# Designs tried in a protein design run: peptides against a protein of PDB entry 6FRK. Part 94

Target 1, 411 residues: chain A of PDB entry 6FRK
Amino acid sequence: NEEVLNAMLKEVCTALLEADVNIKLVKQLRENVKSAIDLEEMASGLNKRKMIQHAVFKELVKLVDPGVKAWTPTKGKQNVIMFVGLQGSGKTTTCSKLAYYYQRKGWKTCLICADTFRAGAFDQLKQNATKARIPFYGSYTEMDPVIIASEGVEKFKNENFEIIIVDTSGRHKQEDSLFEEMLQVANAIQPDNIVYVMDASIGQACEAQAKAFKDKVDVASVIVTKLDGHAKGGGALSAVAATKSPIIFIGTGEHIDDFEPFKTQPFISKLLGMGDIEGLIDKVNELKLDDNEALIEKLKHGQFTLRDMYEQFQNIMKMGPFSQILGMIPGFGTDFMSKGNEQESMARLKKLMTIMDSMNDQELDSTDGAKVFSKQPGRIQRVARGSGVSTRDVQELLTQYTKFAQMVKKM

## One batch from the design tools (peptide; aimed at target 1 L326 F332 T334 D335)

Design b2_p28_5_s2 (made by RFdiffusion4, then SolubleMPNN; from b2_p28_5, 15 letters changed)
Fold by OpenDDE base, seed 1:
Structure b2_p28_5_s2 (fold): chain B 411 residues (1-411), chain A 28 residues (1-28)
Amino acid sequence: as target 1 above (411 residues)
Amino acid sequence: DKYVELILKIFSDPELRKEFLKLLEELK
C-alpha cells in the first residue's frame, strides 16, 4: 500500500512540476497529502486514485488561499488601484481589461498612464482605452511618473470617478530604481489597492519575482496573465505563497473580454487536467447560443447538414481560442493545441467557411450534402471558382463533412 | 445547457472522442 501511494504521489508530483508548481510547494504538498491519507481506508478497497486526487485537490485549494480577504472596491467612493509588475507581464493590457470589467459592471472607471520609461506606453494605453471607451490620462512631456500619477488621480477624483487605475513603469529586470519609483508613486497617490501582475509563462521564476515585489511594495492583490491554455497555472501558487495576497483576476487571452474573476475550484481543476466544466457552461451561456437548440434537436435525430457544420464553426470561432475551449473539457490537456497550431486550425476553419459561403441553400440544407455534390460534379467546380480554391479543397471539405455526419449518426 | 450536454456527450464517448481528435488533427 505504501509503495502504491508513493508511486501515485510521484506521478502527481511530476505533473505538478510540469505545471510549473514550485519544487518546495510540491514537496510540502506531498508531505501534507501523506499525512492526510488514511492508509487503513486505502486498504479497504476504496479507489486509491480518487482518494489521492481528492487529497491533492484539497491541499492545492489551501495553497491558493492566502487566508486574507481580497480587497473589493467600495461603491460611491474613489478607489485608487495601482498596478505593478515587470515589463512583458501584460500589466498595461490588464489595466485596460480591469477598467473594462468595472465599466461593464456600471462603475465610473478611468486609466492613468504613469509609465514614462517605455517609449509609446501612453500611446498603447490611449489606443486600448479609446477602443474600450474608457477615459484616460497621461503626458507626452512630463517625465516624472509621480507628477503624472498625482495629477491624474487628482483630476479623476475631482470628476468623481469610482475606479482610478494607475499603470506604472515595468522593467525587464528587478532593478532597485524601479522599486524606488513604485514606492514614490505609491506614497504620492496613496492607493487603496496595489495589484501585482504576474505572467504565468515564466514558470519557476514566479516565486523569486513575486517575493522581490512583495519585499519592496505592499502588494495586496495578484492578477495572473497568459492563462490561455499554454501557461501552466503552477506559477500562481508561487505568487500567492510569496506575496501572501489573493489572486483576484486571471487573464485568459489577448481580447479585452479574456478576463475573469479568480475562482479557486475551476483553477485547480484546470491545473490537475480535470477540465473546467463550470467555465465551459458559463462561456456557452454568455454566447447566447439560443439558435443551437434546433441544431441539437437535428443532431439527436442523426441529421447533420453543411449549414449545421457552418453554424458549428461559427460557434467555435465565437467561443474564442479553440485551445481554451478544449482545455475546459475533461481529458483534453491544455497542451492539445499549441498556439501555432491553433492559428493554423482557425485559418483552416475560416477557409472551410469561405468554401461554404460559395454554396447555395440546396447544397447547404441537404441531409446528404456529399451526395448532392457527387451526383452533379459541376457544383464542385462552381463552388471552387466562387471561393477561389481548388476542386480538391472542396472535395476535402465534403470528406470532412461526411466524417462528421457519420459521427453524428453514431451519437 | 443542451450544447454543453452535447459537447460532454461527444467527449465522454471514447470512440467519438477519438474520431473528433482525429478530425481536429486533420484541421491542424
Scores: peptide ipSAE 0.014, ipTM 0.401, DockQ to the pose 0.173
OpenDDE base, seeds 2, 3, 4, 5: peptide ipSAE 0.007, 0.014, 0.013, 0.011; ipTM 0.337, 0.343, 0.452, 0.377

Design b2_p28_5_s3 (made by RFdiffusion4, then SolubleMPNN; from b2_p28_5, 15 letters changed)
Fold by OpenDDE base, seed 2:
Structure b2_p28_5_s3 (fold): chain B 411 residues (1-411), chain A 28 residues (1-28)
Amino acid sequence: as target 1 above (411 residues)
Amino acid sequence: NKYQELILKIFSDPELRKEFLELLESLK
């Protein structure tokens, strides 16, 4: 039993290290898991694998929970949020994403560019803000970030903005001058929250960077960026451990809407390759799926028609970016549906639906649609002509339908 | 919602999930 435990823990530790979890945290996790597992209970024939997975999951949840409640903005107040982080962390983009997130929720949001160091920083922020219709402030001439930040915060406070986001200068390396500038800005504007933005792709460097920021400025929140399909989420654990601050949001891509509130359990589940079942549940629950009781009863009886498939395609099309749902499924990387592939997949679904629009009710409502077409090949030719496709395209649709119908019979 | 429950069942069952995903891949 101990050998099996040690082998499984070795696999988990390897996976966590491959996910850029800090070696110290992995070591601590291993010891905590060993201490939490009752070896006697493991002897009783319980699913040892599930028990170990549960223990690992529980300890990872503890590692990502700093025990500090995340700061939340107060409605109807002026909330000043200062962003800090290295150049290339996605800080400026994340400022825009956060502003857009709150704006979509009905908060009066604005952006201030206090990055005077990087040429074109204000132009970049202005471009992003303008695209999102977010009010912004900055200067082309003022070189003191304290002045810009102070003037911008004062302006937007006077205009009764609720969310005032201040983007600061990022450097390529830890520089004392950067930290001094950040402190001067923080002292001048007295932010309600200081957000450290971290790039997840930097791996083992996450701890050292996060610590350097925390040692110099009062970081109260963390945002992890570049958590796309290739991003190793382990750096997030290092950031929490170093900053003792909660992760509040994650950036999941380059688009302004590729931004979501951080959820501990889904994140850990994804980190372990278990998928985001909870996020899937939430996402499925957010879907206003028509309660087609008739469809459900058919599915329970292993009945699946071409019409039922058509309705499922309509539902998939209504669900929006199915890529996001698929990325929540265990064992599916977020890359499985790149945004490019999603549009192509949607176009293909539309093509299939157009073929089905040329079918008659007898063909659509048959419990064995493929057999109806196989018995009367002239139907394939009719549908092909009616939809402007080849007979091969219709046969491919029928093959896909047959695969769906077989899957439903196993349900 | 029973349909939501069904979707969750498909995605929660590794075999059904695999088959569903293979099917979705075939639709790509």
Scores: peptide ipSAE 0.021, ipTM 0.547, DockQ to the pose 0.145
OpenDDE base, seeds 1, 3, 4, 5: peptide ipSAE 0.091, 0.113, 0.012, 0.011; ipTM 0.676, 0.690, 0.420, 0.404; seeds 1, 3, 4 fail the geometry check

Design b2_p28_5_s4 (made by RFdiffusion4, then SolubleMPNN; from b2_p28_5, 13 letters changed)
Fold by OpenDDE base, seed 5:
Structure b2_p28_5_s4 (fold): chain B 411 residues (1-411), chain A 28 residues (1-28)
Amino acid sequence: as target 1 above (411 residues)
Amino acid sequence: DKYQELILKIFSDKELLDEFNELLKSLK
């Protein structure tokens, strides 16, 4: 029994190391799991694998919990949030994502660019803010980030903004001059929260980087970016351990809405390759896919229309990047959709929907839409012209629909 | 296209759909 436990723990430890979990944390986890497993209970015929998985899951949940309550903004107050992090961490993009998140929740939100070091930092922030219709402040002429941050915070305080996000300069190296600048900005604006942004793809370097920031500035929150990639996010555990600060959000892609509140259980489930069943369910519930009962009932009766397909494509688009949804399903590896294929797949879905937007109700609601088009080929030409696509593109859509409808009839 | 194959698999695999529905029901 102990040999079997040691073998299974070795496999789990290997998988965690391959997921960029810090070697010290993996060793500690192994010891904690060994101490938590009663070998006598393992002898009683319980599924040893399930017990080990549960013990590992429980110990990983403890590693992502710093025991500190996450800061939350107060409604009707002016909340100043300062962002810190290395260049290339996704900090500037994450500022815009957080601002957009709060704006969508009905907060009066604004952005300040206090990055004077990076050429085009203000233009990048301005472009992102303008696309999201978020008010912004910055300067093309002022070189002191303290002045820009102070003036911007004062301006937006006077205009009764509730969420004031300050983006700072990121650097490639842990230089004392960077930390001094961050400290000067923090002292000038007196932020209610300091957010450290970390790239999950840096793997084993996460601990040392997170610690260096925490040792210089009072980091109170962590945001982990680039969790849409091959990075299983094991470095996030190292960031929590080093900063003693909770992960509050995760960045899950390139879009402004590829941003979600951090949830411990889904994250650990994904880290273990168990999928994010809870996050999938939450996303499914947010979509009010309760109307799927009507679809499921139609599917049970072997009925599937072009409208039903259109509604499914809308649901997929509302769920966000399909790679994220797949990564939430147990047994579907994170590698199922490469980053490049996701935007292409979404663009393809949008193209298919645009073709269907040019169809009439008779075509959309037919139980055999392909037969309607086959009987009257002039419909294909009309739809192609209306959607600005080739007749071949419409025929390909109808061929795909026919394959789906045939599968539904076999169910 | 792997995406089409997957959408097809999710919608065609009655066991996956049933498992998905059972999972959805277990969380209500």
Scores: peptide ipSAE 0.016, ipTM 0.328, DockQ to the pose 0.023
OpenDDE base, seeds 1, 2, 3, 4: peptide ipSAE 0.000, 0.005, 0.009, 0.006; ipTM 0.345, 0.302, 0.326, 0.311; seeds 2, 3 fail the geometry check

Design b2_p28_6 (made by RFdiffusion4; failed a check: the pose's geometry)
Pose (drawn by RFdiffusion4):
Structure b2_p28_6 (pose): chain A 374 residues (1-38, 47-273, 303-411), chain P 28 residues (1-28)
Amino acid sequence: NEEVLNAMLKEVCTALLEADVNIKLVKQLRENVKSAIDNKRKMIQHAVFKELVKLVDPGVKAWTPTKGKQNVIMFVGLQGSGKTTTCSKLAYYYQRKGWKTCLICADTFRAGAFDQLKQNATKARIPFYGSYTEMDPVIIASEGVEKFKNENFEIIIVDTSGRHKQEDSLFEEMLQVANAIQPDNIVYVMDASIGQACEAQAKAFKDKVDVASVIVTKLDGHAKGGGALSAVAATKSPIIFIGTGEHIDDFEPFKTQPFISKLLGQFTLRDMYEQFQNIMKMGPFSQILGMIPGFGTDFMSKGNEQESMARLKKLMTIMDSMNDQELDSTDGAKVFSKQPGRIQRVARGSGVSTRDVQELLTQYTKFAQMVKKM
Amino acid sequence: EYEELYEEYMMAIFEEQYEKAEELREKI
């Protein structure tokens, strides 16, 4: 049985290693689902599913904008990850939700960058800012957020150039652009086909600049996006959106369950009964209930107080014979009144007859009356 | 009638509703 756990466990470790999941997290997840584990494919895959939900959970809720206030969003990520494409996908998303959204092109390096964001904004009917001539992104971002602030826009999305960590020049310039415009949220956009080099770059981005949200693009293809587990752990940020194509409407919010599945592949007879059950539990205590000075009108009249401390076990064979629908019903007496067929199976395996209930049903009706009167 | 009043009286004592238990005693 120890060999059936390991053959089926190394087959999921290969399923995650092929889904570009970091080898550090596969080896760690393997011994986490081995230590926490101490119709067969369901008792195993359910344990694997709960262990994955434990990893995709960063514990941090997403940053959401406030209507009527200026929200500056700054995009960061590697070269070619889809920042300019997801800039227009997001401005189009909020603009359709009713936000005064605008775009700013703070890329002064990449050829045809302003022309790219200009044509994406021209098409989606979204205001845009940038420059062919300005070579300083700190100047383009500052003079753009200033312009769209004096025009009272609520979503101001600043696009930046692609950068990698070994370029300290572009990492300083990213930190200065973030210090000039002071963004309310910084989004780390990552390609879904990224391999093992993802945790190092995503970590260096978190160190130089404050990353609070992660977007995974190019998920409309074969890439399952296992590199996102290493960006969530590195940036400490949840995934808010995913990209699912080249167009502006190929964009939707991140849901954890479908991503993990792809990455993996009035008084009733019942109340009359419980009140009784507590009066039998407090039943050997009936002599304490006759204690009150001046209130002892009677005690155990006609000896019938002894069988009121004996009827509740026989009535419990009826509850033992009941399932969760009759037991958890608001009116435990209405489930059997409509279907007196349930009065016969309660009588079979519990040994009580269907006759005994007629006297109980009269005793029930009188008890149900005096509680609605209570 | 006497048995029903008595059961009501025992429920009032159990719930420490002494005023109601005194009225039920007078009736019994």

Design b2_p28_6_s1 (made by RFdiffusion4, then SolubleMPNN; from b2_p28_6, 12 letters changed; failed a check: the pose's geometry)
Amino acid sequence: EKEDLLEEYKLAILNKDFEKAKELKEKI

Design b2_p28_6_s2 (made by RFdiffusion4, then SolubleMPNN; from b2_p28_6, 12 letters changed; failed a check: the pose's geometry)
Amino acid sequence: EKEELLEEYKLALINKKYEEAEKLKEKI

Design b2_p28_6_s3 (made by RFdiffusion4, then SolubleMPNN; from b2_p28_6, 10 letters changed; failed a check: the pose's geometry)
Amino acid sequence: EKEELLEEYKLALFYKDYEKAEELKKKI

Design b2_p28_6_s4 (made by RFdiffusion4, then SolubleMPNN; from b2_p28_6, 14 letters changed; failed a check: the pose's geometry)
Amino acid sequence: DKEELLEQYKLAILNKDYELAKELKEKL

Design b2_p28_7 (made by RFdiffusion4; failed a check: the pose's geometry)
Pose (drawn by RFdiffusion4):
Structure b2_p28_7 (pose): chain A 374 residues (1-38, 47-273, 303-411), chain P 28 residues (1-28)
Amino acid sequence: NEEVLNAMLKEVCTALLEADVNIKLVKQLRENVKSAIDNKRKMIQHAVFKELVKLVDPGVKAWTPTKGKQNVIMFVGLQGSGKTTTCSKLAYYYQRKGWKTCLICADTFRAGAFDQLKQNATKARIPFYGSYTEMDPVIIASEGVEKFKNENFEIIIVDTSGRHKQEDSLFEEMLQVANAIQPDNIVYVMDASIGQACEAQAKAFKDKVDVASVIVTKLDGHAKGGGALSAVAATKSPIIFIGTGEHIDDFEPFKTQPFISKLLGQFTLRDMYEQFQNIMKMGPFSQILGMIPGFGTDFMSKGNEQESMARLKKLMTIMDSMNDQELDSTDGAKVFSKQPGRIQRVARGSGVSTRDVQELLTQYTKFAQMVKKM
Amino acid sequence: EEEELEEAKEEFPELAKIRELLETLAEL
């Protein structure tokens, strides 16, 4: 049985290693689902599913904008990850939700970058800012957020150039652009086909600049996006959106369950009964109930107080014979009144008859009356 | 006696209600 756990466990470790999941997290997840584990494919895959939900959970809720206030969002990520494409996908998303959204092109390096964001904004009917001539992104971002602030826009999305960690020049310039405009949220956009080099770059981005949200693009293809587990752990940020194509409407919020599945592949007879059950539990205590001075009108009249401390086990064979629908019903007596067929199965395996209940049903009716009167 | 009974019901109304339920069960 120890060999059936390991053959089926190394087959999921290969399923995650092929889904570009970091080898550090596969080796760690393997011994986490091995230590926490101490119709067969369900008792195994349910344990694997709960261990994955433990990893995709960063414990941090997403940053959401406030209507009536200026929200500056700054995009960061590697070269070619889809920042300029996801910039228009997000401005289009909020603009359709009713936000005064605008775009700013703070890329002064990439050829045809302002022309790219201009044509994406021209198409989606979204205001845009940038420059062909201005070579300082700190100047384009500052003079753009200033313009759209004096025009009272609620979502101001600043696009930046692609950068990698080994370029300290572009990492300083990213930090200065973030210090000039002071963004309310910084989004780390990552390609879904990224391999093992993802945790190092995503971590260096978190160190130089405060990354609070992560977007995974190019998920409409064969890439399952296992590199996102390493960006969530590195940036400490949840995934808010995913990209699912080249168009502006190929964009939707991140849901954890489908991504993990792809990455993996009035008084009733019942109340009359419980009140009785507690009066029998407090039944050997009936002599304490006759203690009150001047209240002892009677005690164990006609000896019938002894069988009121014997009827509740026989009535419990009826509850033992009951399932969770009858037991958890608001009116435990209405489930059997409509279907007196349930009065025969309660009578069979519990040894009580269907006759005994007629005297009980009268005793029930009188008890149900005096509680609605209570 | 009736006055002392009424005073005892006022002083211990919760226990008087449990007793009346037992008397009802004794009658049944």

Design b2_p28_7_s1 (made by RFdiffusion4, then SolubleMPNN; from b2_p28_7, 12 letters changed)
Fold by OpenDDE base, seed 4:
Structure b2_p28_7_s1 (fold): chain B 411 residues (1-411), chain A 28 residues (1-28)
Amino acid sequence: as target 1 above (411 residues)
Amino acid sequence: SEKELEEAKKKYPELARLKEILRELSEL
């Protein structure tokens, strides 16, 4: 009934407000979710909670999408990236994290410290850059951030750097003098991208802060920091709405490696307290894998067959490069699979599928496929002959299946 | 890295399990 829906939406709205989502966005989301829920479909006995969660998830995904394509650096070009943000936002640390991220990807990357306001800003940047082996520029004597930024950008352009990151002064409050300085620096260096760094822990202040920066400088990207702490990250939605700019990266700790490309689905899943599995299942469902509902139902019952594994291998092959799949999972950098290992992994999956193509329906559909083969070893020999592989290769497949089936039973 | 995976396992135990499944799938 409509009363139960309204009660559940009230709980969701409370949870979003407690997650630091702006009250205006929560109200808009509540209206959009109410308009998207067909009350007639809820009569069919579908889990009303799941339908509401899915509708909320879909509307939150839209709130994180500004409708603007994220800026990306061009390989072999000089890309100037200017950082802006408040003091204590993690801006300087984030400059080093982004520089290290691009350096690990084989970009010729450098850092410029144009923060003349904070004593020891250059020493801190120098320390971080030196630890990461990132080239850096700054001055102990020059007090004009425009001069430092201009000289540093010119130097690194002449040295054919591809990623030139400029850190600017941060202040504790919205001061007109800070915005004037940022505008002067931006005009002098003509950045290809301006990145606003926001601390997720500032909660309801995220919208007002993000808007103040966007109203003064052409912010084109957002980075959200301190998502490892008590910050629930709802302020990120407010920053996207205020800046009309995509979140490109998130900071997930203090270490230089605690930095990842922003992923909408996992972020919204975490914000809702939906397990990373549900957000992955939904993303797998968005990929028009019509057969996934039956798999999800089996996984909930701790059932996993050789056919279910075959269908997963088909799905993985349809999803394209494994690097893209892994790159969709938080904390799997694109570096987790070298391009060479991806072709080999796809060839292995295709070999395993060829082995399973020689299995019968009784073997494929058994909830304990490994036990079917262990009870009748002649099945292993039949499958091995049918697929042109060794009996060892079939035993290896069954060992892998058993590991997966045990993992699913523990889920 | 193995260290990044261990840190991710501590921060996201559910993700760690899925990562382990996907890693084992990639090692097939």
Scores: peptide ipSAE 0.014, ipTM 0.268, DockQ to the pose 0.090
OpenDDE base, seeds 1, 2, 3, 5: peptide ipSAE 0.006, 0.000, 0.050, 0.018; ipTM 0.306, 0.244, 0.574, 0.323; seeds 3, 5 fail the geometry check

Design b2_p28_7_s2 (made by RFdiffusion4, then SolubleMPNN; from b2_p28_7, 13 letters changed)
Fold by OpenDDE base, seed 3:
Structure b2_p28_7_s2 (fold): chain B 411 residues (1-411), chain A 28 residues (1-28)
Amino acid sequence: as target 1 above (411 residues)
Amino acid sequence: SEKLLEEAKRKHPEQAKLKEILEELSKL
């Protein structure tokens, strides 16, 4: 029994090391899991495999929980969020993602570029912010990040912004000059939250990097980036352990929507390769898809309307990038939606929705929408004119709907 | 993973159907 336990724990430890979990944390987890099993074996004749899996899962959950409540912005207040991290960590992209996240939640959000070290940092931020319709501040001439940060924070405070995100300079490595600059900026703007952005792809270096930042600046939150790549996310445990700060968000791609609130259970499930079905379920449940019970009932009866399809497109758009949803599905690797196809897929969904916005209730609520249009071809021409598309685009939508409705009938 | 997926599908048949729906909607 102890040999079997030790063999299974060795496999788990190997898998965790291959997931970029720090060797010290893996050792500690092994000891904690042993101690937990020895206590539970005395209490219940349960399946040892399930017991080990549960014990491992429980100990990983504890490693991701710093025991500190995550900072949350206060509505109707001016919340200053300072970002810190190395160059290439995804810091600048993450600032834009966080700004966009809060903007979509109805917060008055803005961005400040205090990166004077990187050539074109302000142009990049300006480009991203403009695309997302996020107000921004920065300078082409001021070289002191403290001045830029202070002026930008003051400007946006005076304009009653609720979320003021400050992007700072990054370096390729940890340098004293970087930390001094970060400390000067932090002292000048007095941020309500300091967010450390960490690249998950650095693997075993996560502990040392996270510690170096925490030792110099009062990191209160962590964001982990590049979880869409080969990084299995084990470095996130190292970041929490070193910073004693919660992970608040994760970056799961390059798109502005490739950003989600951190959830412990889904993340650990994914780390263990148990698949992110629970995270998908939770993300689906959090969307208050109470209306999905009615949809699921219709689907059980093989009924699927153009309205039901429209509502599902809205759900996909609310869930964010479909790559995230697919990346939550066991066996759909991140490779299935090439990063380039996501914007095109979202643009395609928006186009399809715009076509459906020109349909009437009789067309949308028909259990055979394609047959309604086939019986009266003048409807296709009306919808095409109303949505500013070709009759071919409407026919393509109806063809897609028909394929989908046929699939639903087989479910 | 497949057995866990099947067991999850068995526990949450509605969420499994919704997942399959979302998977097909992604291919559109």
Scores: peptide ipSAE 0.011, ipTM 0.394, DockQ to the pose 0.082
OpenDDE base, seeds 1, 2, 4, 5: peptide ipSAE 0.014, 0.006, 0.008, 0.006; ipTM 0.347, 0.308, 0.368, 0.329; seeds 1, 4 fail the geometry check

Design b2_p28_7_s3 (made by RFdiffusion4, then SolubleMPNN; from b2_p28_7, 11 letters changed)
Fold by OpenDDE base, seed 5:
Structure b2_p28_7_s3 (fold): chain B 411 residues (1-411), chain A 28 residues (1-28)
Amino acid sequence: as target 1 above (411 residues)
Amino acid sequence: EEELLKKAKEEHPELARLKEILEELSKL
């Protein structure tokens, strides 16, 4: 039994190392799991695999819990949130995602670009903020990040903003000059929370990076990005261990909606390949699938329109990358659809929706939409011209719709 | 995994159906 346990623990350790979990944490976890497993209970015919998985799950949950309560913004107050992190961590994108998250929750939210090092940083922030209708501040001429941050924070405080997010300069390397600049900005604006943004795809470097930030600045929160990648998220454990700060959110993709509150249990379940049923339920509930009762009822009656298909494509696009949704369901491994296939699939969905935007209500709401187009071929030519596509692309959409509507009638 | 998936399908039949719908939509 001990040899079998040691063999299984070796496989678990290998899988955790392949999941970018730090070697020191994996060794400590192995010892804790070995100590938590009752070998006598394992001898009684209990499923040894399930017992080891449960012990590993419990120890990983403890590694993600820093024992520190996460900072939360106070309603009706001015909450200043400063972002710190390396260049390429997704920091600027994450500022916009967090601002949009709070705006959707009914907070008066704004963005400040205090990144003077990157010439395109303010344009990128302005583009993201404008697209999300978030108020923003920055300068094309001021080179001192302290001045920009101070003026922007003062402006938005005077305008009674509740959430004031400050993006800072990210550099490729940890340099003392970067940390001094971050400290000067932090001292000037007196942030209520300092958020470290970490890229999960840096693997074993997560510990050293997270520690270097915590040793120089008062990091109180962590956000982990690029969990849509080949990164299995094991670097998140290293960040919590090094910073002693809670993960508050995760970035799951490139879209502004590819951002969710961090939940320990779902995250560890996903890391172990058990799926994230709770996170799927939360995403499904956030989509207000109350409108899906009407869809489910229509589907039960074997009715499916082009409008119903359009609404489903909108829901898929709002849920984020399809691989993430599937990867949240147990037994759908992370290998379902390469990143290339996902962007191509989203581009295909967007193309199909653009074709449908050129359809009229009679075409969209018909219980036999394909037959409406087959009876009057001039409709296909109108839709093709309106959407800038070929008549063949419209016929392919109608063929796909017909196949789907036939499946729905058989359900 | 199969037991968790079965339990999820039993507790949340709407999610199982959504999965089937999404899986069929992904084949489009």
Scores: peptide ipSAE 0.006, ipTM 0.273, DockQ to the pose 0.097
OpenDDE base, seeds 1, 2, 3, 4: peptide ipSAE 0.000, 0.005, 0.000, 0.020; ipTM 0.248, 0.278, 0.277, 0.501; seeds 2, 3, 4 fail the geometry check

